Peptides against a protein of PDB entry 3OAK. Designs and how they scored, part 67

Target 1, 145 residues: chain A of PDB entry 3OAK
Amino acid sequence: DDLEQYLDEKILRLKDEMNIAAQLDIDTLNKRIETGDTSLIAMQKVKLLPKVVSVLSKANLADTILDNNLLQSVRIWLEPLPDGSLPSFEIQKSLFAALNDLPVKTEHLKESGLGRVVIFYTKSKRVEAQLARLAEKLIAEWTRP

## One batch from the design tools (peptide; made by RFdiffusion4, then SolubleMPNN)

Design b1_p18_7_s4 (from b1_p18_7, 8 letters changed)
Fold by OpenDDE base, seed 3:
Structure b1_p18_7_s4 (fold): chain B 145 residues (1-145), chain A 18 residues (1-18)
Amino acid sequence: as target 1 above (145 residues)
Amino acid sequence: EREKLEEELEKEWEKLSS
């Protein structure tokens, strides 16, 4: 129906925006590495984060989010950056919190690659203990019978 | 179980990454 179509388009637009933000941040950090210009700061994801969190928190959007594989963009946002660092603490925290309230199924983990990335966060020594625990909680929920 | 999930995710990752 009209509403469903509208919501699909909305989520797909956000998905595109997220992907663009991630790429722009990567470009910024790559340029920072190449030029040594420490004034270059990747802020595109941070700027978009409130919107992402808002959308992910809407129960009525859960099906649309999952059906359109928005979790793929979430996965992208959680991937290591060009310098090997991880996304900001706030991004990690916000996304893990949001994921905790979504009815994520195995199929969504597979098609998005999110499961593999979150498992990484449970194992990495570069991840803050608080966030590693959140990641572990997600894995525990996703592996329940 | 976690082991099963990891195995499935690894398989799917290879497919998606190819």
Scores: peptide ipSAE 0.027, ipTM 0.637, DockQ to the pose 0.123
Fold by OpenDDE base, seed 5:
Structure b1_p18_7_s4 (fold): chain B 145 residues (1-145), chain A 18 residues (1-18)
Amino acid sequence: as target 1 above (145 residues)
Amino acid sequence: EREKLEEELEKEWEKLSS
């Protein structure tokens, strides 16, 4: 089917873009640590965030998103950075909000590793209280019978 | 249910990380 193939390609392209953005930010932060140049700012994920949120919010893409394991890239974006910090408040907030509207099942959590990462956000003392509550809400929804 | 999910996710993580 032409439409299904188009949607698969679209999601897979975004998945690649997200992974590249994450790696570029890691490279920037590693260089910042190595050189001490505080002018080096990791901006690639932030720049791509509006596109990610837009795609995640489209109901007609839900099956394609889940079937192609885009949530793995979402998980990568939520992981701690080289300096031990967490991704920006805006990234966390936007992704948690977008995830709340997806029909995520246990199998998707397992194949992406997203469940483990979100549980981390419910337990971490470094996470803002507001975002910890959002993470807790997701866990509650995912554990609902 | 949450505890069960955490255990299942941990098991899957070990498989993926091996």
Scores: peptide ipSAE 0.025, ipTM 0.629, DockQ to the pose 0.123
Fold by OpenDDE base, seed 4:
Structure b1_p18_7_s4 (fold): chain B 145 residues (1-145), chain A 18 residues (1-18)
Amino acid sequence: as target 1 above (145 residues)
Amino acid sequence: EREKLEEELEKEWEKLSS
């Protein structure tokens, strides 16, 4: 119906924006590595984060989020960056918090790759303890019978 | 249960990454 179509378009637009932001940050960091210009700072994801969090927090968007595989873009945002660093603390914290409220199923984890990435966060020594605990909580919930 | 999920996710990751 009209509402479902509208929501699909909204989510797909955000998904595209997220992917673009991620790529722009990757490009920035790659250039930083290549040129040594430390003034280059990747900020596109951080700038878009409030919008992402807003969307992920809407209960009425849950089905649309999952059906359109927005979690793939969430996964992309959580992956390590070209310089070996992880996404900002705020990105990690906000996304983990938002994920906790979504009815994520195994099929969504598989099609998005999110499960594997979150497991990474439970094991990585580069992750802040607080965030590792959040990741562990998600894994525990997703593996419940 | 966790091990099962990890195995499944690993398999899917390999497929998606190939």
Scores: peptide ipSAE 0.027, ipTM 0.630, DockQ to the pose 0.166; fails the geometry check
Fold by OpenDDE base, seed 1:
Structure b1_p18_7_s4 (fold): chain B 145 residues (1-145), chain A 18 residues (1-18)
Amino acid sequence: as target 1 above (145 residues)
Amino acid sequence: EREKLEEELEKEWEKLSS
């Protein structure tokens, strides 16, 4: 219906915005590495984060989020950056928190690649202990019998 | 279980990355 179509378009637009933000940050950091200009700071994801969290927190958008594979963009935001660093603490914390309230199923984890990335966060020694515990909680919930 | 999930995700990754 009209509402469903509207919500699909809204989520797909956000997905596109997230992907663009991620690529712009990657470009910034690649240029930082190439030029040595330490004044170059990747800020696009951080700027968009409040909007992402707002959308992910709305229960009435859950089906639309999952059906349109928005979790693929969430996965992209969680991947290591060109310099080997991880996304900001705030991005990690906010996304892990938001994921706890979504009815994520195995099929969504597979089509988005999110499962593999979150497992990485449970194992990585570069991840803050607090965030590793949040990642472990997600894995435990997704692997319930 | 976690092992089953990891196995499934690995299989899917191999397909997507090939």
Scores: peptide ipSAE 0.025, ipTM 0.618, DockQ to the pose 0.164

Design b1_p18_8_s1 (from b1_p18_8, 12 letters changed)
Fold by OpenDDE base, seed 3:
Structure b1_p18_8_s1 (fold): chain B 145 residues (1-145), chain A 18 residues (1-18)
Amino acid sequence: as target 1 above (145 residues)
Amino acid sequence: MKKWEEELEKRLEKELAK
């Protein structure tokens, strides 16, 4: 129906925006590495984060989010960066919190690759303990029979 | 899979191997 179509389009637009933000940050960091200009700061994901969190937190969007594989973009946002660093603490915290409230199923993890990334966060020594615990909680929920 | 996605996958594999 009209509402469903509207919601699909909204989520797909956000998905594109997220992917663009990720790529722009990657470009910034690659340039930083190439030029040595430490004043270059990747901020596109951080700028878009409030919108992402807002969408992920809406229960009425859950089906649309999962059906359109928005979790693939969430995975992208959690990926290691060209310089080996991880996304900002705020991005990690916000995304893990949002994921905790989504009815994520095994099929969604497979089609997005999100599970593999979250497992990384459970064992990485570079991840803050608080966030590692959140990642562990997600894995525990997703592995329930 | 897009080229940029492949690069992300490479970085993930690298970090997961640590």
Scores: peptide ipSAE 0.077, ipTM 0.680, DockQ to the pose 0.771; fails the geometry check
Fold by OpenDDE base, seed 1:
Structure b1_p18_8_s1 (fold): chain B 145 residues (1-145), chain A 18 residues (1-18)
Amino acid sequence: as target 1 above (145 residues)
Amino acid sequence: MKKWEEELEKRLEKELAK
């Protein structure tokens, strides 16, 4: 129906925006590595984060979020960056919190690759203990019998 | 896999190997 179409388009637009933000930040950091210009700062994801959190927090959007594989873009945002660093603490915290309230199923994890990335956060020594525990909680919930 | 997906996978594997 009309509402379903509207919501699909809304989520797909956000997905595109997230992917663009991630690529722009990657480009910035690659340039930083190539030139040594430490004034170059990747800020695109941080700027878009409030919108992402707002959408992910809406219960009525859960089905649309999952059906359109927005979790693939969430995975992209959580990936290690070209310089080996991780996304900002706020990005990690916000996304893990949002994921906790979504009815994520095995099929969604497979089509997005999100499961593998979250497992990384349970193992990495560079992840804050608080966030590692959140990642572990998610894995435990997703692997429940 | 798309090129960008492959790039992400490589970075993930690199970090997991540390």
Scores: peptide ipSAE 0.105, ipTM 0.709, DockQ to the pose 0.620
Fold by OpenDDE base, seed 2:
Structure b1_p18_8_s1 (fold): chain B 145 residues (1-145), chain A 18 residues (1-18)
Amino acid sequence: as target 1 above (145 residues)
Amino acid sequence: MKKWEEELEKRLEKELAK
């Protein structure tokens, strides 16, 4: 099916772009730590965020998103950074909001590792209260019988 | 899992342990 193939390729390209953005930001922050150059700022994920949100918000892409494990890249974007900090408030908020509208199942959580990361956000003292509440909402939805 | 992903996993585990 031509449409299915097109959608798969689109999602896989985005997945690759997300992973590259994450890697580049990690490299930037590692260099910042090593050199002490405070002018080095990780901006790749932030630059790509609008595209990510746009794709995640499209209902017709839900199956393709889940089948291609795009949630693994979402999990990567939510991981703690080399300096111990968390991704930007905007990234957290946008991703949690987008996840709320996806029909995420147990198998998707397992293959992506997203469940563990979201649980972290419910427990961390460094997470903003409103984002912790969003994380809690997701956990509640995913554990619902 | 790629090596850089393993590093992310380590950071996550470290934070989860707190």
Scores: peptide ipSAE 0.084, ipTM 0.691, DockQ to the pose 0.643; fails the geometry check
Fold by OpenDDE base, seed 4:
Structure b1_p18_8_s1 (fold): chain B 145 residues (1-145), chain A 18 residues (1-18)
Amino acid sequence: as target 1 above (145 residues)
Amino acid sequence: MKKWEEELEKRLEKELAK
């Protein structure tokens, strides 16, 4: 119906925005590495984060989020950056919190690749302890029979 | 998978190897 179509378009637009933000940050960091210009700071994801969190927190958008594979963009945002660093603490914290409230199923993990990335956060020595615990919680929930 | 997504995967693998 009209509402369903509207929600699909809304989520797909956000998905595009997230992907663009990720790519812009990657480009910034690659340039930083190449030029040594430490004044180059990747901030596109951080700027968009409030909107992402807002959408992910809406119960009425859960099905649309999952059906349109927005989790693929979430996965992208959680991936290690070109300089080897991880996304900001705030991004990690916000996304893990949001994921905890979504009815994520195995099929969603497979089509997004999110499971693999979250497992990384349970193993990485560079991840803050509290975030590693959140990652562990997600994995435990997702691997239930 | 897009080209840039493949690069992300490579970075992930690199970090997992540490």
Scores: peptide ipSAE 0.084, ipTM 0.691, DockQ to the pose 0.604; fails the geometry check

Design b1_p18_8_s2 (from b1_p18_8, 11 letters changed)
Fold by OpenDDE base, seed 4:
Structure b1_p18_8_s2 (fold): chain B 145 residues (1-145), chain A 18 residues (1-18)
Amino acid sequence: as target 1 above (145 residues)
Amino acid sequence: MEEFMKKLEERLEEELAK
């Protein structure tokens, strides 16, 4: 199926872009820690966020997203950063919102590790209350029998 | 990717322990 192949390639490209963005931000923050150069700001994920949100919101891409384990990249984006900080409020909010509309199943959580990361957001004192509630909602939905 | 993910997991575990 040509369409299926096209969509797979599209998602895999985005997955790669997301992973690169995450790595670049990590590198930036590590350098910031090492050098003390406060002018170093991690912006790669923020720059790519609109594209990520756009893709995650498309119903016709849901199966492709899940089948290609794009959720692993979402998980990566939600991970604590080298300095212990969390990704920006906007990243958290956007991703949680997008996740809420995806038909995520147990198998997807296992292969991506997303569940464990989202659980963190239900426990962390550094997470905004509204986002903690969203995280809790997701966990509740994903653990439903 | 394996090593990268390992580092993330370690960091997450550290943060969860706080």
Scores: peptide ipSAE 0.522, ipTM 0.928, DockQ to the pose 0.726
Fold by OpenDDE base, seed 3:
Structure b1_p18_8_s2 (fold): chain B 145 residues (1-145), chain A 18 residues (1-18)
Amino acid sequence: as target 1 above (145 residues)
Amino acid sequence: MEEFMKKLEERLEEELAK
């Protein structure tokens, strides 16, 4: 199917872009730690966020997103950073909102490791209350009988 | 990618332990 192939390629390209953005931000922060240059700001994920949100919000891409383990890249984006900080509020908010509308199944959580990361957000004292509640909602949905 | 993911997992584990 030509359409299916097109969608797969689209998602896989985005997955690569997301992973690259995450790595670049990590590199920036590691350099910041090493040099003490506080002017170094990690912004690659933020720059790519609109594209990520656009893709994740499309219902017709849901199966392709899940089948290609794009959630692994989402998990990567949510991970604590080398300096112990968390991704920006906007990244957290946007990703949690997008996840809420995806038909995530147990197998997807296992493949991506996303569940464990989201659990972190339900417990961390550094997470805004609003986002902690969203994380809790996701966990409740994913763990329902 | 495997080594990268391992580092992330280790960091998350540390944060979860706090």
Scores: peptide ipSAE 0.516, ipTM 0.927, DockQ to the pose 0.809; fails the geometry check
Fold by OpenDDE base, seed 5:
Structure b1_p18_8_s2 (fold): chain B 145 residues (1-145), chain A 18 residues (1-18)
Amino acid sequence: as target 1 above (145 residues)
Amino acid sequence: MEEFMKKLEERLEEELAK
């Protein structure tokens, strides 16, 4: 119906915005590597983060979020960057918190690849301890019978 | 998108190997 269509379009627009933000930050960091210009700072994801958190926190959007594979964009945002660094602490913290409240199922993990990336956060020595613990909690919840 | 995702996966594998 009209509402379902509206919600789908809303989530798909956000998904596109997230993907664009990720690409722009990647481009910025690649240019920083190529030119040595340390004034270049990747900020597109950080700028969009409040909107992402707002949407992910809406209970009425959970099914739409999962059905449209928005988790693929979440996974993209969590991926290591070209210079080997990780997304900002705030991005990690906010996304892990948001994921904790979503009814994520095995099929969603497979189609998004999110599980593999979160496992990385449980293993990496560069991840803050408190965020590694959050990642471990998510993995435990997703792998329980 | 396919090539983009492939590149991300390769980078992740590199980081996991460290």
Scores: peptide ipSAE 0.528, ipTM 0.928, DockQ to the pose 0.649; fails the geometry check
Fold by OpenDDE base, seed 1:
Structure b1_p18_8_s2 (fold): chain B 145 residues (1-145), chain A 18 residues (1-18)
Amino acid sequence: as target 1 above (145 residues)
Amino acid sequence: MEEFMKKLEERLEEELAK
């Protein structure tokens, strides 16, 4: 199926771009810690966010997203950063909203490790209350018998 | 990727312990 192959390639490219963006931001923050240069700002994920949101919001891409483990890249984007900070408010908000509309199953959580990270957001005092509530909602849906 | 993910997991565990 030509369309299926096209969609797979599209998602795999995005997955790669997301992983690169995450690594670049980590590198920036590590350098900031090492040098003390406070002018260094990690913004690669923020720059790519509109594209990520656009893809995650398309219902016809849900199967392709889940089958290619794009959720692993979503998990990576949500991870705490080297300096102990969290991704921007907009990243958190956008990703939680997108996850709420995806038919995520247990197998997807296992292969991505997403569940563990989202649980962190339900417990961390550094997370804004409204986002913690969104995280709680996701966990409740994913753990429903 | 495995080493990268391991580092993330370790960092997450450290943050959860705080």
Scores: peptide ipSAE 0.518, ipTM 0.926, DockQ to the pose 0.674

Design b1_p18_8_s3 (from b1_p18_8, 10 letters changed)
Fold by OpenDDE base, seed 2:
Structure b1_p18_8_s3 (fold): chain B 145 residues (1-145), chain A 18 residues (1-18)
Amino acid sequence: as target 1 above (145 residues)
Amino acid sequence: MKEWEEKLEERLKKELEK
């Protein structure tokens, strides 16, 4: 089906872009640590965030998003950074909000590793209370019968 | 598991232990 193929390719391209953005930010932060150059700022994920949110918010893309394991890239974006910090407040909030509207199933959590990461956000002392509550809400929804 | 996935798992594990 032409439409299905188009949508798959669109999501896969975004997945690649997300992974690249994450890696570039990691590289920037590693270099910052190694050189002590505090002028180095990781901004690739932030720049791409609006596009990610736009795609994740489209109900007609839900199946394509889940089938292509885009949630793995979401997990990557939520991972702790080399300097020990977490992704920006905006990234966390936007992704948690987007996840809330997706029909995520156990199989998707397993293949992406997203469940484990979200649980981390419910426990970490470095996470803002507001975002911890959002993470808790997701866990509750995913563990329902 | 890909190398990049291993690195992510290591960072996650480290933070979960704090």
Scores: peptide ipSAE 0.061, ipTM 0.656, DockQ to the pose 0.659
Fold by OpenDDE base, seed 5:
Structure b1_p18_8_s3 (fold): chain B 145 residues (1-145), chain A 18 residues (1-18)
Amino acid sequence: as target 1 above (145 residues)
Amino acid sequence: MKEWEEKLEERLKKELEK
């Protein structure tokens, strides 16, 4: 119905905004690497983070979030950056916290690729210990028989 | 989008090898 369509479009718009933010930050960092201009700072994801967290925290949007594969954009935001670094601590922390409250199922992990990325965070030596533990908790929850 | 996803996967794979 009209409400369902509105909610779908809302989530799809956010998905697009997240993807754009990720690409803009990648472009900024690539230019920083190329030119050596350390004044170039990737801030698009950080700017959008409050909106992302707000949407992910809405229980009434859970089905819409999962059905429209918003988790694919979450996965994109967690990927290593061009210089090999990871997204900011705040992005990691906020997203892991939000994921913990979503009813994520195996099918959602497959269609988004999120599972692979979160496993990476359990293995990487560059990840803060507390975030590695959060990643492990998520994996344990998602792999329950 | 497919190309983007492939590049992301490549970066992830590279970092896992470190």
Scores: peptide ipSAE 0.144, ipTM 0.745, DockQ to the pose 0.657
Fold by OpenDDE base, seed 1:
Structure b1_p18_8_s3 (fold): chain B 145 residues (1-145), chain A 18 residues (1-18)
Amino acid sequence: as target 1 above (145 residues)
Amino acid sequence: MKEWEEKLEERLKKELEK
């Protein structure tokens, strides 16, 4: 199927872009810690966020997103940063909203490691209350029979 | 931190397998 192949390639390209953005931000913050230069700001994920949200919001891409383990890159984006901070509020909010509309199954959680990270967001005192509630909602949906 | 996360993950896994 030509369409399926096209969509797979599209999602895999985005996955690569997301992983690169995450690594570049990590590098920036590691350098910030090393040098003490507080002018260094991690911006790569924020710059790519609109594209990520656009893709995740398309119902016709759901199967392709899940089959290609794009959720692994979502997990990476949600992980704490080298300086101990979390990704921006907007990133957290946008990703949790997108996850809420995806038909995520147990197998997807296992292959991506996303479950562990979302649990973290239900426990962390650094997370905004409204986002913690969204994380709790996701966990409840995923664990129901 | 890592230890509690792992324990919670195991509990989550158990619930998901029901």
Scores: peptide ipSAE 0.040, ipTM 0.615, DockQ to the pose 0.061
Fold by OpenDDE base, seed 3:
Structure b1_p18_8_s3 (fold): chain B 145 residues (1-145), chain A 18 residues (1-18)
Amino acid sequence: as target 1 above (145 residues)
Amino acid sequence: MKEWEEKLEERLKKELEK
């Protein structure tokens, strides 16, 4: 199916872009730590965020998103950074909101490791209360019978 | 597992154990 192939390629391209953005931000922050140059700011994920949100919000892409394990890249974006900080508030909020509308199943959580990360957000004192509640909601939805 | 994935898993593990 031409459409299915097109959608797969679209998601896989985004997945690569997300992974690259994450790595570039990691590199920036590692350099910041090494040099002490506080002018170095990691902004690659933030720049790509609108595109990520746009894709994640499209109902017709849900199956493609899940089948191609885009959630692995979402997990990567939610990971703690080299300096111990968390991704920006906006990234957290946007991703949690997007995840809430996806028909995520147990197998997707296992394939991506997303479940572990979201659980972290329910427990961490560094997470804003508003976002912790969103994380809790997701966990509740994913673990209910 | 790719090297970058391994590093992420390591960081996550450390944070989850706090």
Scores: peptide ipSAE 0.143, ipTM 0.722, DockQ to the pose 0.748

Design b1_p18_8_s4 (from b1_p18_8, 9 letters changed)
Fold by OpenDDE base, seed 1:
Structure b1_p18_8_s4 (fold): chain B 145 residues (1-145), chain A 18 residues (1-18)
Amino acid sequence: as target 1 above (145 residues)
Amino acid sequence: MEEWEKEREKRLEEELKK
């Protein structure tokens, strides 16, 4: 199917872009640690966030998103950074909102490793209470028999 | 696992200990 192929390619390209953005931000922060240059700011994920949110919000893309393991890139974006900090509040809020609306199944969690990161957000003292509560909600939903 | 994946996994494990 032509449409299915087009959507697969679109999601796979976004997945690649997300991974590149994550790596560039990690590199920036590692350099900041090594050099002490506090003017270095990791902005690649923030710049790409509007595109990510746009894609994740489309109901007709849900199956394509899940089938192509885009959640692996979502996990990467949510992970702690080299300096121990977390991604921006806006990134956290946007991604958790998107996850709440996706029909995520056990197989998707295993394939992406997303569950491990979301559990972190239920435990971390650096996470805003509203997002910690949402993380708890997701974990409860995903661990239902 | 790729080296990048191992590095990220290690970082997450370290932060979970805090």
Scores: peptide ipSAE 0.611, ipTM 0.931, DockQ to the pose 0.618
Fold by OpenDDE base, seed 5:
Structure b1_p18_8_s4 (fold): chain B 145 residues (1-145), chain A 18 residues (1-18)
Amino acid sequence: as target 1 above (145 residues)
Amino acid sequence: MEEWEKEREKRLEEELKK
């Protein structure tokens, strides 16, 4: 009971941190576009990535991760940025790898919208070939009857 | 589909055209 509550709070806190990091990067890039200041670099997601990967890799947190819809924040992190670019190669690679080890079910995909974004990565011409293949692998696994 | 999702889906489709 107490442990369950602790784990829920831990995941929800990370979810908030991820959402904040994404928004801060969006704000940075919007300002970069507006001002032309190329010294403005979106670094918040990259800074938080090690923590995200650490949490996603813990098997004992899988149920808590999925039940609290952390995958919605993963979806947000994978979305195209204001300048039309995609998140860094490292973010894409790390998240796709982490997703491969999670017992993601159809209900989780519906709750998070993650499936729609991963499909995007199978279609986009701006995605590295190796990451497109990882996206395709995930889709194949999730659509398995 | 939630309105939140609809708008995001639209943005993804737009980005595929670039």
Scores: peptide ipSAE 0.607, ipTM 0.931, DockQ to the pose 0.353
Fold by OpenDDE base, seed 2:
Structure b1_p18_8_s4 (fold): chain B 145 residues (1-145), chain A 18 residues (1-18)
Amino acid sequence: as target 1 above (145 residues)
Amino acid sequence: MEEWEKEREKRLEEELKK
């Protein structure tokens, strides 16, 4: 199926771009820590965020997103950074909103590890209250019978 | 749990202590 192949390739390319963006931001912050150069700012994920949100919001891509484990890259984007900080408020908010409309199943949580990270957001004292509530909502939905 | 995930889980647990 030509369409199926096209969609798979599209999602896999995005997944790769997301992973690269995450690593570049990590590298930037590690260098900032090593050199003390406070002018170094991690911006790669922020730059790519609109594209990520656009893709995640399309219902017709849901199966392709889930089948290709794009949620693993979402998990990576939500992880704490080398300097101990969390990803930007905008990244957190946008991703949680996008996840809310995806038909995530237990198998997808297992293969991506996303559930564990979202649980972290329900517990961390460094997370904004409104985002902690969004995380709690997701966990509640994912644990429904 | 995969080793990849185990390491990341450990980091999350450490961050919760801060």
Scores: peptide ipSAE 0.603, ipTM 0.931, DockQ to the pose 0.350
Fold by OpenDDE base, seed 3:
Structure b1_p18_8_s4 (fold): chain B 145 residues (1-145), chain A 18 residues (1-18)
Amino acid sequence: as target 1 above (145 residues)
Amino acid sequence: MEEWEKEREKRLEEELKK
């Protein structure tokens, strides 16, 4: 099916873009730590965020998103950065909101590792209370009997 | 779990200690 192939390729390209953005931010912050150059700012994920949110919000892309393990890239985007900081508040808020509307199943959580990082957000004292509660809601929904 | 996941989980655990 041409449409299915197109959608798969679209999501896989986005997945690649997300992974590249994450790595660039990691590299930027590592260099910042190594050199002390405070002018180095990690902004690649933030720049790409609108596109990510747009894709995640499309109901007709849900199956393609889940089948291609885009959640693995979402997991990567949520991981702590080299300096110990967390992704921006906007990234956290937007991704948690988007995840709330996806029909995420146990198999998707396992193949992506997303569950583990979201649990981290329920425990970390560096997470805003509002987002910690959102993370808790997601975990409760995903683990509901 | 895969080694890829194990290492990432280890990093999460380390960050929780901070």
Scores: peptide ipSAE 0.609, ipTM 0.932, DockQ to the pose 0.354

